# Peptides against a protein of PDB entry 7AE7, part 75

Target 1, 321 residues: chain A of PDB entry 7AE7
Amino acid sequence: KVYKDLREFLEVLEQEGQLIRVKEEVNPEPDIAAAGRAAANLGKNQPAVFFEKIKGYKYSVVTNVHGSWQNHALMLGLDKNTSTKDQFYELNRRWDKFPVPPNVVKREAAPCKENVIDKDINLFEILPLYRINEQDGGFYISKASVVTADPEYPDDFNKLNVGTYRIQVKDRDRVGIQALAMHDIAVQLEKAEAENKPLPIAITIGNNPLVTFMASTPVGYNQNEYEFVGALQDGVPMDIVKSDLYDHLYVPAGSEVVLEGHIIPRVRTVEGPFGEFPGSYSGARLQCEVKIDRITHRTNPIFENLYLGIPWTEIDYLMAL

## One batch from the design tools (peptide; made by RFdiffusion4, then SolubleMPNN)

Design b2_p15_2_s4 (from b2_p15_2, 6 letters changed)
Fold by OpenDDE base, seed 4:
Structure b2_p15_2_s4 (fold): chain B 321 residues (1-321), chain A 15 residues (1-15)
Amino acid sequence: as target 1 above (321 residues)
Amino acid sequence: SLLEKARLPDPPLAP
């Protein structure tokens, strides 16, 4: 099984008994994080948790999508009871199929383009934002696949980076992004900032699960994560679409929300603290700031966000392979 | 429900 988007994956998770649907209205805090903790504590078959109704918000949240070995098997289109060993074997077998180039679809064929917001941008109207941990210094987008390119080689598709970075909401149209020196985005940002130019960025939320997996998997600077997604789909290309603002940025066609904008050159603002593990907060640091210039989104967009707690958490499953 | 479990006070940190 190959998934075009998050929704197809959530449907399979639900069919396989690997998704809990919360139909009652919840408070963003503490109910989302508390339910994430409860799901992580259910044993070895931790389900995704889908919140249909969140007080004060219009749209839904899903957490713990990658939060178990069963979910990981299903992500690979395997039987949910596939052993960890066989999952590793299959992952490695498919990895050798790299590169599998993506299909570029037309704008009209991309679900992420169903709705456009290009004025009066307010992230709180689109994303049901909450504190993931009680001591978090703000609201985080923790499971986005962030698309950037090399500003020196914008047309080199092999240098198109799709990475996962912690993103703190700073304002209605502003987010802080943690671009560490070890991240490919930091190399690209350094080049942009040398010229005092903005770095084009697309922050994609709610993707097919293999996009999220690959965005969290380190690859070479000259390797495209989308071409690995096609490999992990056993040679089936994924669908991408051109961003609205930038000819050289491509986003997953099925993304629930796409935040298009730019990293403001040579601006640093306080980001954090963020709870990476219980009782361990990364200190507040000066980090980059992104201005959001355009949003595209699916109708009734699902905010996929990470739950962080005591290991084994969703992040441990994302990094275990 | 998961929510009922979620609303249970965290077990005291083992000393």
Scores: peptide ipSAE 0.013, ipTM 0.481, DockQ to the pose 0.037
Fold by OpenDDE base, seed 1:
Structure b2_p15_2_s4 (fold): chain B 321 residues (1-321), chain A 15 residues (1-15)
Amino acid sequence: as target 1 above (321 residues)
Amino acid sequence: SLLEKARLPDPPLAP
């Protein structure tokens, strides 16, 4: 089984008993984080948790999508009871299929383009933002696949980077992003900042599960994560579409939300604290700032977000394969 | 419900 988008995966999770649907209205805090922890604490067969209604918000949230070995098996289109060992063997077998180039679809064929916001941008109108942990210094987007390119080689598709980065909401149309020196985005940003130019960025939320997996998996600078997604789909290409603002940035065609904008050159702002994957808080840091210039989104977009805290959480599963 | 289970005290994040 291959998934075009998050929705197809959530449907399978629900069919397989790996999704809990919360139909009653919940408070953004503490209910979402509390349920994320509760799901992680089940010890076996940890389900995704889908919140249909969130007080004060229009749209839904899903957490813990990758939060179990069963969910990982299903992500690979395997039986949910496939052993971790067999999942690893299958992953390695498929990895050898790299590269599998994606299909570039037309804008009109991409579900992520169903709606556009290009004025009066307010992230709070699109994303049901909440604190992942009570002591977090703000709202985090923790499960985004962030698309950037090499500004010297924008047409080199092999240098297109899709990564997962810590993102704090800073304002209605601004986010902080952690670009560490070990990340490909940091190399690209350095090149842009040398010229005092903005770095084009697309922050994609709510993707097919293999995009999220690959965005969380380090690959070579000259390796495109989308070509690995195709490999992990056992040779089936994934669908991508051009961003609206940038011809050289491609986003997953099925993304729930795409935040298009730019990293502001040579600007650093305070970000944090945030509850990290070890279950510890990282202190406040100076981080890059992204201006959001355009949003595209599916109708009734699902905000996929990560619960972080004491292991084992969803991130531990994402890093364990 | 999962929400009822979620109301159990979470272990504190390590500082």
Scores: peptide ipSAE 0.010, ipTM 0.469, DockQ to the pose 0.047
Fold by OpenDDE base, seed 3:
Structure b2_p15_2_s4 (fold): chain B 321 residues (1-321), chain A 15 residues (1-15)
Amino acid sequence: as target 1 above (321 residues)
Amino acid sequence: SLLEKARLPDPPLAP
């Protein structure tokens, strides 16, 4: 099975008994984090948790989408009871199919383009933001696939980077992003900042689960994550679409939300703290800042966010591969 | 890993 988007995957998770749907209105805090912890305590078969109604917000949240070996098997289109060994074998077999170039679809064919916000941008109207940990210094977007390019080679598709980075919401139209020196985005940002230019960025939320997986997986600077997604789909290309603001940036056609904007050159602002693990907070640091200039989103967008809690967390499964 | 990439170096242990 191949998935076009998050919604097709969530449907399969629900059919397979790997998604809990919370239909009652919840408080963003502490209910989302508490329910995530409760789901983690269900043992090895940890389901995704889908919150239909969140007090003070219009849209839904899903968490723990990658939070079990069963969910991981289903992501690969395998039987949910496929052993970890067989999942690893199949993943490696498919990895060798790289590169599988994506299909570029027309704007009109891309679900992520159903709605546009280009003025009076307010992230709180689109994303049901909450503190993941009790002592977090703000609201985090922890499971975004962030698209950037090499500003020296903007038309080199092999240098298009799709990565996952820690993102703190700073204002209605601004986010902090952690771009560490070891990340491909930091190389691209350094080139832009050398010329005092903005780095174009598209922050994509709620994707095909293999996009999220590949965005969390280190690849070479000259390797495109979308071409690995096609490989992991056993040779079926994924669908991408051109961003609205930038001719050289492509986003997953099925993204729930796309935040288009730029990293502000040579600006650093305080970000954090964030509880990456229970009882351990990364200190506050100066981080890059992104201005959001345009949002595109699906109707009734689903905010996919990481579950963070007692191991094994969703991160532990994403890292164990 | 996302965590290795996201892990801010621990603040220097106070001496």
Scores: peptide ipSAE 0.017, ipTM 0.426, DockQ to the pose 0.052
Fold by OpenDDE base, seed 2:
Structure b2_p15_2_s4 (fold): chain B 321 residues (1-321), chain A 15 residues (1-15)
Amino acid sequence: as target 1 above (321 residues)
Amino acid sequence: SLLEKARLPDPPLAP
């Protein structure tokens, strides 16, 4: 089984008993985090948790999508009871199929383009934002696949980076992003800042689960994560579409939300703290700032966000590979 | 290989 988008995967998770649907209205805090902790306590078969109604918001949240070995098996299109050993064997077998180039689809064929917001941008109208951890310094987007390119080689598809980064919401149309020197985005940002130019960025939320997986998996600077997604789909290409603002940035065609904008050159603002691990907070630091210039989204977009609770957290499964 | 870097987390001990 190959998934075009998050929705197809959530349908399979629900069919396989690996998704809990919360139909009653919940408070963003503390109910989302509390329900996530409760789901993590259900033992080895940790389900995704889908919140249909959130007080004060229009749209839904899903958490813990990658939060179990069963969910990981299903992501690979395997039986949910496939052993960890066999999942790793299959992952390695498929990895050797790299590269599998993606299909570039037309704008009109991409679900992420169903709606556009290009004025009066307010992230709180699109994303039901909440504090993930009690002591977080704000609202975080913790499971985005962030797309950037090399500003010296913008048309080199092999240098297109799709990564997962810590993103704090700073204002209605501003986010802070943690670009560490060891990440490919930091190399690209350094080049842009040397010329005092903005770095184009697309922050994509609610993707094909293999996109999210690859965005959390370190690869070489000259390796495209989308070409690994095709390999992990056993040779089936994924679908991508050109961003609206930038000819050289491509986003997953099925993304629930795409935030298009730019990293402001040579600006640093206070970001954090954030609870990266249970009981461990990374302190507040000066981090890069992104201006959001355009949003595209599916009708009734689902906000996929990381569950950070007691071990085993969703991040433990994403980093364990 | 991804496998060599993937320290297989020990499956959570069932309580």
Scores: peptide ipSAE 0.007, ipTM 0.437, DockQ to the pose 0.018; fails the geometry check

Design b2_p15_3_s2 (from b2_p15_3, 8 letters changed)
Fold by OpenDDE base, seed 1:
Structure b2_p15_3_s2 (fold): chain B 321 residues (1-321), chain A 15 residues (1-15)
Amino acid sequence: as target 1 above (321 residues)
Amino acid sequence: SPSTVPPVVYRPELP
C-alpha cells in the first residue's frame, strides 16, 4: 500500500488499531503532552494520538504517528505484525530502487493548495501550538519536512533538500530554525548569506509518512529525498507540487500545511531551550530566523508534531530503520 | 538530508 498523504495513513492506523482518537476538547497544555505520554505507557504497540478539538484553536493535532514498529510496518505498506527484522530487510530492498523520480502535479491538483494566507500571517491561527515539554522555551514544530535548494544550482533537482530541523515559533510569522554545519541546509544557507541574500524555504507539515521518514534520514547532498520516497514506495512515485513563491522549490502535494518564506540572511536570534530527551534540554542558541511570507494549507489542516516521552520515543523509531 | 533529531542509543529491539 502507498499513501498519498498523512490522512490516508491515519485512516489505516485507525483501522489497524494504531490510532487513538481524542474527541473531547483538550487544553493545549498540558493535555496534549500528557496524553502522548499516557499512550506511550500502553506498551510496545504505541498508537498515534489524534486530538480533534483543542481549546483556543480551530484545527487538530496528531502525535506519535511513527511511534511504534507496527506503525512503521504500516508506513511501508506491510502487515502491522511484520517483524523489525523483516521491516529492515524490506526497507533495504526498496532502497536499491533509488532513484524513483516524483510526479510533478499541477497546483489545482495539490491538496496543500486548497487555502492560501498571504497577509496578516499568524501561525497560531493555523497550527494548534503547544509546549511539548514543560520547560521548553517556546512552541516547537518538530516534525516538519523543510525544503530548500542550492542557490547556485536552483534548477538541479538532485540538490533539492528535504530535511527535518528543530523549529521554534518566534512570532506570528517568524520561526527559528537550527541549521547546523553538518546539515545540507547549512551549506545552502552559507551560499545565500555570502551574497547577503535570503534563502528560500518551504516548511511542510503533515506529510506522507515516508516523506517525514526520509526527511529525518541522512542522504547525499546530490540525492533528492523525494526520489527515495518513491523507492520506499516500492517504485511508485510520490506527488510533489511547485511552491507558490518559488519555482525551484517543490513540496509534497498532500502536505497539511506549507509555510513558505525565507531565512533572513545574517540574522541570528535566541532559540530554545528544547527538551530533546526526557529531563534533558538542549541549551538556548543563536539560530537562524525564517520569515513566513505565505501559507498554503488543506481545509481543516492536521498539525503533525513529534511525540517526546519515555523510550521508545517517536524519534527512536524514525531513526531505527 | 541529515536530521537534527537526537541520536538514538542502541536498543535490543533494533534489527
Scores: peptide ipSAE 0.009, ipTM 0.589, DockQ to the pose 0.027
Fold by OpenDDE base, seed 4:
Structure b2_p15_3_s2 (fold): chain B 321 residues (1-321), chain A 15 residues (1-15)
Amino acid sequence: as target 1 above (321 residues)
Amino acid sequence: SPSTVPPVVYRPELP
């Protein structure tokens, strides 16, 4: 089984008993985090939690999508009861199929292009934002697959980076991004800032679960995460589409929300704190700021966000592989 | 062709 988008995966999770649907209206705080913790307490078989209605918001939230070994097995298109050992074996077997180049689809064929917002951008109208942890310094987008390119080699597809970074919402059309020196995005940003140029960026939310997985998996600077996704799909190419603003950036065709914009050169603003682990917060630091210039999104977009709570957290499963 | 080294992921057992 291969998934084109988050929705196909959520359908399978629900069919397999690995998704809890909350149909009643919830408060974004504390109910989303509380329900995530409750799901984590269900033992090793932690389901995704889908919130259909969030008070004050139009759209839905899903958390804990990667929050169990069962969910991970299903992500790989395996039986949900596949052992961790066999999952790793299969992952490694498929890894050797790299590279599997993606299919570039036409704009009209890409679900992420169903709706466009290019003026009066307000992230709060598109994403049901909430504090993940009680002491967070703001609202975070914690499970985005962020697409950037090398500004010196913008047409080198091998240098196209799809990574996961901590993103704090700063304003209606601005987010802070934690681009640490160890991240590939930091190399690209350094090159842009050396020339005092913006770095083009596409922040993609609600993806094929293997895209999210690969975005959280370190690969070589000259290796494209999309080509690994195809490998992990056992040789089936994933579908990507050209971004609206940039010819050299490609996003997953099935993304729920795509935030297109740029990292503002040589601007640093306070980002954090964020509770990376229960009871531990990374300190507030000066981090980069992204201006959002355009949004494309699916009709009734699902905001996929990370559940952080009692270990094992969703991040532990994402990093465990 | 780029070297494909599978990631070694170590996770403790869930309690």
Scores: peptide ipSAE 0.016, ipTM 0.604, DockQ to the pose 0.019; fails the geometry check
Fold by OpenDDE base, seed 3:
Structure b2_p15_3_s2 (fold): chain B 321 residues (1-321), chain A 15 residues (1-15)
Amino acid sequence: as target 1 above (321 residues)
Amino acid sequence: SPSTVPPVVYRPELP
């Protein structure tokens, strides 16, 4: 089984008994985090948790999408009871199929382009934002696949980077992003900032689960994560589409939400604190800031966010594979 | 430094 988008994967999770649908209206705080922790206590077969109704928000949230070995097996299109060993074996086997180039689809064929917001941008209208941890200094987007390119080689598809970074919402149209020196995005940002130029960015939320997986997996600077997604799909290309603002940035065609904008050059603002793990907080520090200039999104977009509860957390499963 | 999303699986560059 290959998934075009998050929705196809969620459908399979639900069919396989690996998704809990919360139909009652919940408070964004503390109910989302509390329900996530409760789901984590269900044992080794932790389901995704889908919140249909969130007080004060129009759209839904899903957490813990990668939060079990069963979910990981299903992500790979395997039987949900496939052993961790066999999952690892299959992952490695498919890895050798790299590169599998993606299909570039037309704008009209991309679900992420169904709706456009290009004025009066307000992230709170599109994303049901909540504090993940009680002591968080704000709202975080923790499971985005962030697309950037090399400013020196914007047309080199192999240098297109899709990564996962800590993102704090700072304003209606501003987010802080943690671009550490060890990340490929930091190399690209350094080049842009050397010329005092903005770095084009597309922050994509709610993707094909293999996109999210690859965005969290380090690869070579000259290797494209989308070509690994095709490999992990056992040779089936994924679908990407050109961003609206930038000819050189491509986003997953099926993304729930795409935040297009730029990292503001040579600007650093306070970000944090954030509970990266229960009982472990990263303090507040100066981080990069992104201006959001355009949003495209699917109708009734699903906000996929990382569950960071007590172990075993979603991140624990991601790290263990 | 701490990272919210640690690397899942590091793979070296393919030749």
Scores: peptide ipSAE 0.016, ipTM 0.566, DockQ to the pose 0.035
Fold by OpenDDE base, seed 2:
Structure b2_p15_3_s2 (fold): chain B 321 residues (1-321), chain A 15 residues (1-15)
Amino acid sequence: as target 1 above (321 residues)
Amino acid sequence: SPSTVPPVVYRPELP
């Protein structure tokens, strides 16, 4: 099984008993985090948790999508009871199929383009934002696949980077992003800032689960994560679409939400703290700031966010791979 | 072939 988008994967998770639907209205805090922790206590077969109704918000949240070995097996299109060993074997086998170039689809064929917001941008109207951890300094987007390019080689598709970064919501149309020196985005940002230019960025939320997986997986600077997604799909290309603002940035065609904007050059603002691990918080630091200039989104977009609860957390499974 | 699945790049800072 290959998934075009998050929704197809969530359907399979539900069919396989790996998704819990919370149909009753919940409070963003503390109910989302509390329910996530409760789900983590269900043992080794941790399901995704889908919150259909959130007080004060229009749209839904899903968490813990990658939060078990069963979910990981299903992501690979395997039987949910596939052993970890066999999952690794299959992952490695498919990895050798790299590169599998993605299909570029037309704008009209991309679900992420169903709706556009280009004025009066307010992230709170599109994303049911909540504090993931009790001591978080704000609302975080913790499971986005962030697309940037090399400003010196914008047309080199091999240098297109899709990565996962800590993103704090700072205002209605601004987010802080943690771009660590070890990440490819930091290299690209350095080049932009040397010229005092903005770095184009697309922050994509709610993707094909293999996109999220690869965005969280280190690869070479000259290796495109989308080409690995195709490899991990056993040779089936994924679908991407050109961003609205930038000709050189491509986003997953099926993204629930795409935040298009730019990193403001040579600006640093306070970001954090964030509870990266249960009981462990990264301190507040000066980090980059992104201005959101345009949003595209699917109708009734699903906000996929990372579950950070007691071990094993979703991040533990993503890292253990 | 990655001999090990690369750790998710988003590593929460371990204390």
Scores: peptide ipSAE 0.018, ipTM 0.641, DockQ to the pose 0.030; fails the geometry check

